Peptides against a protein of PDB entry 2MBZ. Designs and how they scored, part 44

Target 1, 143 residues: chain A of PDB entry 2MBZ
Amino acid sequence: GINLTPEEKFEVFGDFDPDQYEEEVRERWGNTDAYRQSKEKTASYTKEDWQRIQDEADELTRRFVALMDAGEPADSEGAMDAAEDHRQGIARNHYDCGYEMHTCLGEMYVSDERFTRNIDAAKPGLAAYMRDAILANAVRHTP

## One batch from the design tools (peptide; made by RFdiffusion4, then SolubleMPNN)

Design b2_p15_2_s4 (from b2_p15_2, 8 letters changed)
Fold by OpenDDE base, seed 3:
Structure b2_p15_2_s4 (fold): chain B 143 residues (1-143), chain A 15 residues (1-15)
Amino acid sequence: as target 1 above (143 residues)
Amino acid sequence: MGPAIAGLLGGFARA
């Protein structure tokens, strides 16, 4: 799991404990390369690393919400750029994330209700917007 | 809302 003390975990994640899902994640994705890479990368992460990851994710969320509020289509340059940054963030922090993988993640965001609910906590429809932006970004990079 | 990481944790969808 995450190599932090209970106190550090609380400082970064609050009442949320990512390790609560350790078993389920292993059961569902334990045989994937992405899982392996993520476990290897995150094994050395410090409290500061996890905090940075949280901050980056929050910033990206705000960015997508702002795009939606501005009425920018999910296939706008702004939305696609945000999707690209999302992909790159995953690649940097977790595992190699190509456009095909990214598209699969986007689909999961709208097909797995737990992801949808969590993402849409920031703004209703955000998961779908992200999925559409992810797809559009993938298309423009793989014409 | 919950931590943003919750949107990524477990995000290991098979391609």
Scores: peptide ipSAE 0.169, ipTM 0.790, DockQ to the pose 0.098
Fold by OpenDDE base, seed 2:
Structure b2_p15_2_s4 (fold): chain B 143 residues (1-143), chain A 15 residues (1-15)
Amino acid sequence: as target 1 above (143 residues)
Amino acid sequence: MGPAIAGLLGGFARA
């Protein structure tokens, strides 16, 4: 699991307890390459690393929200660029994330209520917007 | 403090 003290976990994740999902994650994806890569990478992560990851995610959220507020369509250049940065962030921090994988993640964001609820906490419809941006970004990079 | 998008563990999927 995440090698942080309870205090550090609270400082980084707040009320979110990542440990509550460890068993389910292992059961569902424990045999995938993505899971293996993620475990290998995150094993050495410090509090500062996890905080950086959270900060990056928060910035991405603000960016998508700003695009939505501005009325930019999910297939706009701005939205697709944000989706690309999201994909690259996953690749750097967790596991190899190609465009097919990214598209599957986007679908999960709207099909898994837990993800939808957590994402839409920032803005209603954000998960769907992200999914559409992710798909559009994948399309433009697979001519 | 809610979880960040990238902080949501279990963000795995099969293509």
Scores: peptide ipSAE 0.147, ipTM 0.786, DockQ to the pose 0.132
Fold by OpenDDE base, seed 5:
Structure b2_p15_2_s4 (fold): chain B 143 residues (1-143), chain A 15 residues (1-15)
Amino acid sequence: as target 1 above (143 residues)
Amino acid sequence: MGPAIAGLLGGFARA
């Protein structure tokens, strides 16, 4: 799990407890390369690292919300660029994330109600918007 | 603070 004190976890994640899903994630994905890579990378993360990652996620959220508020299509250059940054962020911080994996993640965001609820807390329909942007970005990068 | 990382960057899926 995340090697932070309860106080540090509260400072970074607030009322959200990422450890509440650890058992289920291990049961479902514990034998995958992605899970292994994530555990290896995050094992050395400090409080400052986790805070940086959270800040990056918040910035990306604001960016997508702004695009939606402006009426930009999910397949606009701006939305696809945001999706690309999302993919690269996962690759940098957690595990190798190609376009196929990214598309699968996007589908999970709309098919798993828990993800949908968490994402849409920022803005209703955000999960679907992200899924569509992720798919569009994958398509434009497919030879 | 916005959505937690587990919602945006976290999670695993089959490809």
Scores: peptide ipSAE 0.149, ipTM 0.790, DockQ to the pose 0.096
Fold by OpenDDE base, seed 1:
Structure b2_p15_2_s4 (fold): chain B 143 residues (1-143), chain A 15 residues (1-15)
Amino acid sequence: as target 1 above (143 residues)
Amino acid sequence: MGPAIAGLLGGFARA
């Protein structure tokens, strides 16, 4: 799991405990390249690394929410750029994330209620907005 | 809201 003390985990993730999903994640994706890459990369992560990842995710969330509040379409340049940053963040921090993989993630965000709830906690409909932006970004990069 | 990372962790959907 995440190599942090309970105190460090709380400081970074608050009441959310990523380790509560470790067994399920292993069962569902343990044989994938993405999982292996993620485990290898994150094994050396410090508290500061996880905090940086959290900060990046929070900033991205705020960015998408701002786009929604402004009424920008999910296929706008702003939304697609945010989606691209999301993809690159995954690639940098976790595993190689191509556009096809990214679109699969987007679909999971709206099809798995747990993801939908977690994402939409910031703003109702955010998961769907992200999915649409992810798809649009993938399309523009794979014409 | 919860941590934004919650929307990412466990995201290993296969293409």
Scores: peptide ipSAE 0.165, ipTM 0.793, DockQ to the pose 0.103

Design b2_p15_3_s1 (from b2_p15_3, 6 letters changed)
Fold by OpenDDE base, seed 2:
Parts: structure tokens; sequence; C-alpha cells
Structure b2_p15_3_s1 (fold): chain B 143 residues (1-143), chain A 15 residues (1-15)
């Protein structure tokens, strides 16, 4: 799991406990390359690393929300750029994330209610907006 | 996306 003290976990994740999902994650994804890569990569992460990941996620959330508030369509250049940055962030922090994988993640954001609820906490419809932006970005990068 | 999105169910999917 995440190698942080209880205090560090609280500082980074607040009342969210990522360890409560470890068993389910292993059951569903434990035999995938993505899971293996993530476990290997994150094994060395410090509190500062996890905090950076959270900060990046928050920044991306604000960026997508701003795009939605501005009325920019999910297939706009701005939205697709945000989706690309999201994909690259996953690649840097967790596992190799190609456009096919990214598209699957986008679909999960709208099909798994836990993800949808977590994402839409920032703005209703954000998960769907992200999914559409992710798909559009994948299309433009795979001609 | 809320904090710890990647930690929520590991943020994995099958392609």
Amino acid sequence: as target 1 above (143 residues)
Amino acid sequence: MGPALASLLGGFARA
C-alpha cells in the first residue's frame, strides 16, 4: 500500500482512505501491466510525491471546471489539451497510459458511480465532460 | 476530479 504514516496520509488525503480499496483493486486489476507498473513506481513515493500528485489533480480539476464554466465544448482545443495533460500525468506518476487506455479510463469515470460521484463533487457533469475530452484528444492523436 | 482520484480503485481500466 501507500507507505505513509497515518498522520502523513491524513495530511495528503484527508478523510479519504485509499487503503480501503487495495483489496478490490488487486482483485480487479492485479494481473494487469498497469497495476504492476503502478505498484513498482509508487513503492518509492514519499509524502511529497503523493502531495504533488494530489496538487496536480486539483489543478487539472480547476482547469476543466473553468473550461466548462466558459462554455468551451469538450472537443475544444483547450479541453483536449487538458485531457492530454491528464494522460501524461498518469504516465509520469502511475503507468504507461496510451490513448486506448486513457479512453477506457474516461469511460470508467462515467460508468463507475464511485468515480462519477468523486469527480462531479467539483462540478456536476465534470466526469462526462472529461470523458468526452479524453475521447476527442485520443482521436486527434491517432489519425 | 476530487482529491486522490488515482487512489480511488487505483485508477485502472482494461483497454
Scores: peptide ipSAE 0.203, ipTM 0.805, DockQ to the pose 0.100
Fold by OpenDDE base, seed 3:
Structure b2_p15_3_s1 (fold): chain B 143 residues (1-143), chain A 15 residues (1-15)
Amino acid sequence: as target 1 above (143 residues)
Amino acid sequence: MGPALASLLGGFARA
């Protein structure tokens, strides 16, 4: 699990307890390289590291929401750039995330209702918008 | 993408 005290976990994740998903994560992704890399990389993360990751995610969410509010298509340069930053963020914090993997993540965001609901909590349709932006970004980088 | 399921479970997928 995440190497933080109960207090630290609360400070970073609030009411969300990441450890409650440990078993499911292992069952679903335990055989993937991504899971292995993430476990190895995050093993040394401090409370500050996890907080930074959360802050980065929140900022990215705000960017996508702003793009949607502005009426920018998911395949616009702005949206694709946000998607690229998302990909790079994953690579920096968790595991090597190529465009194919990123596209798979995007598809999961819309195919798994739990993810859809969680993401769309920020704005209805955000998950789909992100998926489309992720796909567009992958396409432009893999002509 | 914040402190939620997507942050932890959404970080993994099968290619």
Scores: peptide ipSAE 0.208, ipTM 0.802, DockQ to the pose 0.109; fails the geometry check
Fold by OpenDDE base, seed 4:
Structure b2_p15_3_s1 (fold): chain B 143 residues (1-143), chain A 15 residues (1-15)
Amino acid sequence: as target 1 above (143 residues)
Amino acid sequence: MGPALASLLGGFARA
């Protein structure tokens, strides 16, 4: 799991407790390559590493929110670029994330209410916007 | 976006 003290976890993740999801995650995805890759990569992460990951996620959130507020379509170049950066961030920090995998993640963002609630905390409809941007980005990169 | 969407909540959606 995440090698941080309870205090460090609170500092990085706030009221979100990742430990409460560990069992479910293992049950659902424990046999996947993505899960194994993620565990291998994150095993060496320090508090600062996790903080950078969270900061990156927050920045991406703000970026998507700004796009929505500006009225930019989810299939705009700006939205698709944000989706691409999201995909690449996952690839760097967790596991190899191809466009199909990314699209599946996008679908999960709108189909799993826990993800939807978590994402939409920043702005209602953000999860759907991200899903659409992810899909559009995947399409433009699919020969 | 919330904390660790690609890991903590099971950001491995293809299963």
Scores: peptide ipSAE 0.197, ipTM 0.798, DockQ to the pose 0.116
Fold by OpenDDE base, seed 5:
Formats: sequence, C-alpha cells, structure tokens
Structure b2_p15_3_s1 (fold): chain B 143 residues (1-143), chain A 15 residues (1-15)
Amino acid sequence: as target 1 above (143 residues)
Amino acid sequence: MGPALASLLGGFARA
C-alpha cells in the first residue's frame, strides 16, 4: 500500500493506521475503477505528498468547523464551496469524483459509524454537516 | 476528517 517506513507513517498519520483497513478495502472495493485509479495515483506518492494531503484535509476540517461554529447553514455559499474543494481534492489526489460519487461519499460519512466517529472527532455533527453541504453543492451544480 | 478518508477507510462508495 503506502510505501512509507513505520516511522514516516507515524509522522504523517499519527495514531491512525491505514494499513489495518487494506484487506477490507480491497475486499469491498478492489474491483472498482476508483480503487484502481487511487492505487495508480498514490503509488508514486512520497512522504511529503501524503503530508500535503493530510494538511489539506486538516485545513478543510477547520473550515467546516468554523462554519458550524458561526452558525452558517450547510447550504450556505461557504459550506458549499468547502464541499466543492473537498470534491476537487479527491479528484486531484485519488480518483475521478463527480457529484454523484461525492453525494454517495457524503451518505457513507453518516451511515458508516467508523467514518462518522473519525470525522466527528473534530466536532460532533461534522459528518452530517459535510453530507448536507455535499448534497447542496451537488444540487447547485446540476442545471 | 484528518487521514485520507477517500482511500484509507474505504472511501470508494458506489454511485
């Protein structure tokens, strides 16, 4: 999977161990085009690349949290823009991510408790907020 | 959010 040393993985991902999910991910999505694209893209990623991806994710998390704290609705321009950046980030770093795929991801964030727990670690309800923002963003981009 | 959700936890939901 990720070609980093144990030390590098710790520096980038901390206590989160992506390798513990490799088998399950392959079993569930190993035959999808998205999985293939992701494996091909990330095969050449360096420690610095992974760190950049993590930094981008952290920044996005902070944006959503700030929006929630400010009381901005999930269908606000700010929330939808954050959702769009999230979609584009996935497309840039992992696999082609259209609005339909993005919507499905949003639903997974609230239906899979492992995702929900991971996301809501930053702020309770964040996963649901992201899902709603993702949906709203998809709607506004559907003429 | 944090770690790469799109790949690390099975972020390959089917459309």
Scores: peptide ipSAE 0.203, ipTM 0.804, DockQ to the pose 0.099

Design b2_p15_3_s2 (from b2_p15_3, 6 letters changed)
Fold by OpenDDE base, seed 3:
Parts: sequence; structure tokens; C-alpha cells
Structure b2_p15_3_s2 (fold): chain B 143 residues (1-143), chain A 15 residues (1-15)
Amino acid sequence: as target 1 above (143 residues)
Amino acid sequence: MGPALAGLLGGFARA
């Protein structure tokens, strides 16, 4: 699991305990390369690393929300660029994330209600917007 | 801040 003390985990994740999902994650994705890579990368992460990851995710969320508020379509350059940064962030922090994998993630965001609720907490419809932007970004990079 | 994309769950997708 995450190599942090209970206090550190609370400081970074608040009331959310990622370890609560450890078994489910292992059961669902434990045999994937992505899981292996993520476990290897995150094994050395410090509290500061996890905080940075959270901050990056929050910033990306704000960026997508701003795009939606501005009326930018999900296939706009702005939205696709945000999706690209999302993909690159995953690649940097967790595992090699190609466009196909990214598209699969986007689909999960709208097909798994837990993800949808979590994402849409920032703005209703954000998960769908992200999915659409992710797809559009994948298309423009793999014509 | 709270974890986005449901923490560790958000890091992986179904094959």
C-alpha cells in the first residue's frame, strides 16, 4: 500500500483512505502491466510526492471546469490539451499511458458510478466532458 | 485536499 503513516495519509487524502480499495484494485487490475508499474513507482513516493499528485489532479480539475464554464467543446484545442496533460500526468506518476489506455480510463469515468460521482463532485457532467476530451485528444494524435 | 478520481482506483482501467 501507500508508504505513509496514518497521520500523513490523513494530511494528504483527508477522510479518504486509499487502502480501503487495495484488495479490489488488486483483484481487478493486479495482473496488468499498469498495476505493476504503478506499484513499483509509488513504492518510493513520499508524503510530498503524494501531495504533489493531489495538487496536480486538483489543478487539472479546475482547468476542465473552467473550459466547461467558458463553453469550450470537449473537442476544442483547450480541452484536448487538458486531456493530454492528464495522460502525461498518469505516465509521469503511475504507468505508461498510451492513447488507447487513456481512452479506456475515460470510459471508466462514465461507466463506473463511483468515478462519476467522485469527478462530478467538482461539476456535474465533468466526467463525461473529460471522457469526450480524452477521446478527442486520442483521435487527433492517432489519425 | 481529498483525492481526485477515487485515489488508487482512479489509476487503473478495465482491460
Scores: peptide ipSAE 0.138, ipTM 0.779, DockQ to the pose 0.107
Fold by OpenDDE base, seed 4:
Structure b2_p15_3_s2 (fold): chain B 143 residues (1-143), chain A 15 residues (1-15)
Amino acid sequence: as target 1 above (143 residues)
Amino acid sequence: MGPALAGLLGGFARA
């Protein structure tokens, strides 16, 4: 799990408890290469590392929300660029994330109500918007 | 401050 004290976890994640999902994650994805990579990378993460990851996620969320508020289509350059940054962030922080993997993640954002709820907390429909942007970005990068 | 958009909820795709 995340190597932080309860206090540190609260400081970084607030009321969100990532540990509540550890068992399910292991059961569902424990045999995947992505899971292995993530465990290996995050094993050395400090509080500052996790905070940076959260800050990056928050910034990305704000970008997508701003795009939605501006009426920019999910397949706009701005939205696709945000999706690309999201993909690269996953690659840096967790595991190798190709475009196919990214689109699968996008689908999960709208098919798993827990993800949808957490994402849409920032803005209703954000999960769907992100999914669409992720797909569009993947398409434009597919030869 | 919100939850991470990758990894924390099992940000792994179902192949």
Scores: peptide ipSAE 0.137, ipTM 0.782, DockQ to the pose 0.108
Fold by OpenDDE base, seed 5:
Structure b2_p15_3_s2 (fold): chain B 143 residues (1-143), chain A 15 residues (1-15)
Amino acid sequence: as target 1 above (143 residues)
Amino acid sequence: MGPALAGLLGGFARA
């Protein structure tokens, strides 16, 4: 698990408790390469590393929300670029994330109500917008 | 701070 004290976890994640999902994640994905890679990478993460990851996620959220508020389509260059940054962020911080994997993640964001509720807390429809942007970005990068 | 978008809930969906 995340090697932080309860106080540090609260400072970084606030009311969101990642530990409450650890057992389910292990049961569902514990035998995947992605899970293994994530555990290996994050094992050395400090509080500052986790905070950086959260800050990056917050910035991306604000970026998508701004695009939606401006009426930009999910397949706009701006939205697709944000999706690409999201993909690269996952690859950098957690596990190898190709376009196919990214598309599957996007679908999960709208099919698992827990993800949808969490993401849409920033803005209703954000999960669907992200899914569409992720798909569009994958399409434009497919030969 | 918002939770990571990588999906600590199960961001390991199979392709």
Scores: peptide ipSAE 0.122, ipTM 0.781, DockQ to the pose 0.098
Fold by OpenDDE base, seed 2:
Structure b2_p15_3_s2 (fold): chain B 143 residues (1-143), chain A 15 residues (1-15)
Amino acid sequence: as target 1 above (143 residues)
Amino acid sequence: MGPALAGLLGGFARA
């Protein structure tokens, strides 16, 4: 699991408790390459690493929200660029994330209520917007 | 969006 003290976990994740999902994640995804890669990479992560990851996620959220507020369509260059940065962030921090994988993640964001609720906490419809941007970005990179 | 986006909620969807 995440090698942080309870205090550090609270500082980084707040009310979110990643440990509550460990068993389910292992059961559903434990045999995937993505899970293996993630476990290998995150095993050495410090509090600062996890904080950086959270900061990156927060910045991405603000970026997408700003795009939505500006009325930019999800298939705009700005939205697709944000989706690309999201994909690359996953690749750097967790596991190899190609465009097909990214598209599947986007679909999960709108089909799994837990993800939808967590994402839309920032702005209603954000999960759907992200999914559409992710798909558009994948399309433009697969000519 | 929270740490769930990083896969802590099973962000390992199969293609």
Scores: peptide ipSAE 0.132, ipTM 0.786, DockQ to the pose 0.104; fails the geometry check

Design b2_p15_3_s3 (from b2_p15_3, 5 letters changed)
Fold by OpenDDE base, seed 2:
Structure b2_p15_3_s3 (fold): chain B 143 residues (1-143), chain A 15 residues (1-15)
Amino acid sequence: as target 1 above (143 residues)
Amino acid sequence: MGPALAALEGGFARA
């Protein structure tokens, strides 16, 4: 799990505990390459590393929300660029994330209520917007 | 997105 003290976990994740999902994650994805890569990478992460990851996620959230507020469609250049940065962030921090994998994650954002609720806390419909942007970005990068 | 979305993304990896 996350190698942080309870205090550090609170400082980084607040009242959210990612370790509460460890068993489910292992059961569902424990034999996948992505899971193994993520466990290997995150094993060495410090509090500062996790905080950076959270900051990156917050920045991306603000970016998508701004696009939605501006009325930019999810297949706009701006939205697709944000989706690309999201994909690259996953690749750097967790596991190799190709466009097919990214599209799968996008679908999960709207099909798994836990993700939808978590994402839409920032803005209603954000999960669907991200999914659409992710798909559009994947299409433009796989001609 | 939620404050711990990145951690969830890493956990719910779909290889």
Scores: peptide ipSAE 0.197, ipTM 0.802, DockQ to the pose 0.121; fails the geometry check
Fold by OpenDDE base, seed 1:
Structure b2_p15_3_s3 (fold): chain B 143 residues (1-143), chain A 15 residues (1-15)
Amino acid sequence: as target 1 above (143 residues)
Amino acid sequence: MGPALAALEGGFARA
């Protein structure tokens, strides 16, 4: 699990505890390369590392919300660029994330209620918007 | 995206 004290976890994640899903994650993806890469990378993460990751995610959230508020289509350059930054962030912090993998994550955002409710807490429909932007970004990078 | 999403993404890998 995440190598943080309960206090540190609360400071970074609030009421959410990602370790609550460790068993499910292991059962579903424990034999994948992505899982192994993520465990290797995050094993050394400090509280500050996790906080940075959360800050990056929050910034990206604000960016997507701003795009939606501005009425920008999910396949706009702005939205696709935000999706690209999201993909790169995952690759940097967790595991190699190609465009196909990213598309799978996008679909999960709208099909898994746990992700949907988490994302849409910022703005209703955000998960779907992100999924569409992720797909559009993948398409433009796949000749 | 909201708080803790990145952590979930790291866990719910599909590769």
Scores: peptide ipSAE 0.188, ipTM 0.798, DockQ to the pose 0.121
Fold by OpenDDE base, seed 5:
Structure b2_p15_3_s3 (fold): chain B 143 residues (1-143), chain A 15 residues (1-15)
Amino acid sequence: as target 1 above (143 residues)
Amino acid sequence: MGPALAALEGGFARA
């Protein structure tokens, strides 16, 4: 899993421990390209790398929350741009993430309560908003 | 989004 000490993990992820899901992840997706790519990329990540990834996620969260607070629809240019940045971030840090894959992730955000709870901790309805923005972004990039 | 989401996305790809 993540090669950080317990202390480092706490500093980066807080009370959340992603390694608690390692067995389930391997069982469900261990034979996928996404899983392989993610393991290969993250194997060399340092504490600073993980912190950077978390910071990027926090910034994106703030963007989506701000859009929601402003009443911007999920298919607005701002929301779709945030969704695109999210997609590119996944591709850069974890695995190849096309629009179809991104759409699947968006659906998971609202169908898997573990994801919904984690995301909506920032703002109720954020997971659904992200899903809708992801879908809209995928549509606008489909000629 | 939020902390730890990226780590989950890496493994829980494809609903």
Scores: peptide ipSAE 0.177, ipTM 0.800, DockQ to the pose 0.128
Fold by OpenDDE base, seed 3:
Structure b2_p15_3_s3 (fold): chain B 143 residues (1-143), chain A 15 residues (1-15)
Amino acid sequence: as target 1 above (143 residues)
Amino acid sequence: MGPALAALEGGFARA
């Protein structure tokens, strides 16, 4: 689990407790390289590290929402750049995330209701927009 | 993408 005290967890995640999914995650994805890397990398994270990760995620969300509001297609340069930053963020904070992996994550955002609900809380259709941007970014980087 | 998504992306990582 996340190496934070209950108080620290609340300060960073609020009412959300990521450890509530520990068992399910382990049972479903415990055999993946990504899972292993994430556990190893995050094991040393401090409260400040987790807060930074949240801040980065929030900023990215704002970028995508702004793009959608501006009417920019998901395959626009702006949207693809945001997707690229998203990929790099995952790679930096959690696990090696190549374009294929990123595309898989994008598909998960729209196929797993839990992810869709969480993402679309910021703006309806955001999950689908992100998925499309992720795919477009992968394509442009893998001609 | 709040704290939930960030944590889930790492936790539910899959290829």
Scores: peptide ipSAE 0.183, ipTM 0.795, DockQ to the pose 0.121

Design b2_p15_3_s4 (from b2_p15_3, 5 letters changed)
Fold by OpenDDE base, seed 2:
Structure b2_p15_3_s4 (fold): chain B 143 residues (1-143), chain A 15 residues (1-15)
Amino acid sequence: as target 1 above (143 residues)
Amino acid sequence: MGPALAALLGGFARA
């Protein structure tokens, strides 16, 4: 699991306990390359690394929310750019994330209610907006 | 996306 003390985990993740999902994650995704890569990368992560990842996620959330509030379509340049940054962030921090993988993640965000609820906590419909932006970004990068 | 989204179910999917 995440190599942090209970205190560090609380400081970074608050009330969210990622360890509670470890068994399910291994069961569902343990045989995938993405899982293997993520385990290898994150094994060396410090508290500061995890905090950076959280900060990046928060920034991206604010960016998408701002786009929605401005009425920008999910297939707008701004939304697609945010989706691209999301994809690249996954690639840097976790595992190789091509456009096909990214679209699958986007679909999961709207198909798994746990993800939907987590994402939409920032703004209702955000998960669907992200999914649509992710798809649009993938399309424009696969001519 | 709330904090620890990537940690939620590992943030993995099958392509």
Scores: peptide ipSAE 0.165, ipTM 0.792, DockQ to the pose 0.099
Fold by OpenDDE base, seed 1:
Structure b2_p15_3_s4 (fold): chain B 143 residues (1-143), chain A 15 residues (1-15)
Amino acid sequence: as target 1 above (143 residues)
Amino acid sequence: MGPALAALLGGFARA
């Protein structure tokens, strides 16, 4: 799990405890390369590392929300660039994330209600917008 | 996404 004290977890994640999903994640993806890579990579993460990851996520969220508020299509260059940054962030912090993997994540964001609720807390429809941007970004990089 | 991103990233793709 996350190698942080309860206090550190609260400082970084607030009321959200990622470890509450550890068993389910292991059951669903424990045999995948992505899971193994993530477990190996994050095992050495400090509080500061996790905070950085959260900060990056927050910035990305704000960026997508701003795009939506501006009425930019999900397949706009701005939205696709945000999706690309999202993909690269996953690759940097967790596991190798190709465009196929990324599109699968995007689909999960709209098909799993838990993800949808969590993402749409920032703005209704954000999960769907992200999914569409992720797909568009994948398409432009795999013509 | 914010605090949930770590959980989301932990939500690995089906690929």
Scores: peptide ipSAE 0.172, ipTM 0.793, DockQ to the pose 0.121
Fold by OpenDDE base, seed 5:
Formats: structure tokens, C-alpha cells, sequence
Structure b2_p15_3_s4 (fold): chain B 143 residues (1-143), chain A 15 residues (1-15)
């Protein structure tokens, strides 16, 4: 798991505890290459690394919310660029994330109620908006 | 800093 003290975890993640899902994640995905890559990469992460990752996620959330508030469609250049940044962030911080994997993640965001609830806490419909932007971004990058 | 939306990155899905 994440090798931070309880106090450090609270400072970085607040009320969200990623370790709460460790057993389920291992049970469902423990034999996947993505899981292995993530464990290998994050094993060396410091508190500052995790904070950076959280800051990046917050910035991305704000971008999507701003796009939604402005009425920009999910297949707009701005929304697709945000989706691309999301994909690249996953690849940089966790595991290789191609467009097919990214599309599957987007679908999970709307099909798994726990993900939907957590994402939509920032703005109702955000998970669906992200899914649509992820799909659009994948399409525009398909030769 | 403020707590972030870890759910955005914590997913593993089969392609």
C-alpha cells in the first residue's frame, strides 16, 4: 500500500482513503499488467509525489467543470485536450494507458456507481462528461 | 493542500 503515516495520508487525500479498496483491487485486478506497473511505480513515491498527483487531479477536475459550466461539448477541443492530459497523467504516474484502456476507464466511470458518485461530487454529470470526452479524444487519435 | 479526486486515477479496467 501507500507508505505514508495516517497523518500524511489525511493531509494528501483528506477523507478519501485509497487503502480502503486495496483488498478489492487486488482481488479483481491483481493479475493484470496495469496493476503490476502501478505497484512498481508507486512503491518509491513520497508524500510530495502523492501530493503532486492529487494536485494534478484537482486541476483536471477544475478544467472539466469549467468546460461544463461554459457549455462546451464533450467533443470540443478543450474537453478532448483535458481527456488527453488525463490519459498521459495515468501513463506517467501509474501504468501504460493507450486509447483502448482509456476508453474502458471512461466507461467504468459511469458504470461503477462508486466511481460515479466520487467523481460527480465535484459536479453532477462530470463522470459522463469525462467518458464522452475520453471517447472523442480516442476517436480523433485513431488513424 | 486540498484533498483531490483520487477516483480519477485509481481505476483498473480490462481493455
Amino acid sequence: as target 1 above (143 residues)
Amino acid sequence: MGPALAALLGGFARA
Scores: peptide ipSAE 0.170, ipTM 0.790, DockQ to the pose 0.098
Fold by OpenDDE base, seed 4:
Structure b2_p15_3_s4 (fold): chain B 143 residues (1-143), chain A 15 residues (1-15)
Amino acid sequence: as target 1 above (143 residues)
Amino acid sequence: MGPALAALLGGFARA
């Protein structure tokens, strides 16, 4: 799992324990290249690395929330750019994330209630907004 | 989003 002490985990993730999902993740995705890449990349991550990743995620969340509050549609340039940054962040930190993969992730955000609940904690409907932005971004980058 | 989505339930696509 994540190479952090319990104290460090709390400092970075708060009350959320990502390791509680390790077994399920392995069962569902253990045979995928994405899983392998993620495990290889994150194996060397320090507390500071994980904190940076969390900070990036929080910043992205704030961007999407701000877009929603401003009434910007999910297929706006701003929303699509945020989605693109999200995709690139996944690619840097975890695994190669193409537009198709990203779209599948977006769909999971609205189809898996655990993801939906986690995302919508910031703002109701955020998961759906992100999914739509991800899809729009993928479409505009499809030749 | 809270915890990194990619690290939650494994930010791995279904397909």
Scores: peptide ipSAE 0.168, ipTM 0.790, DockQ to the pose 0.102

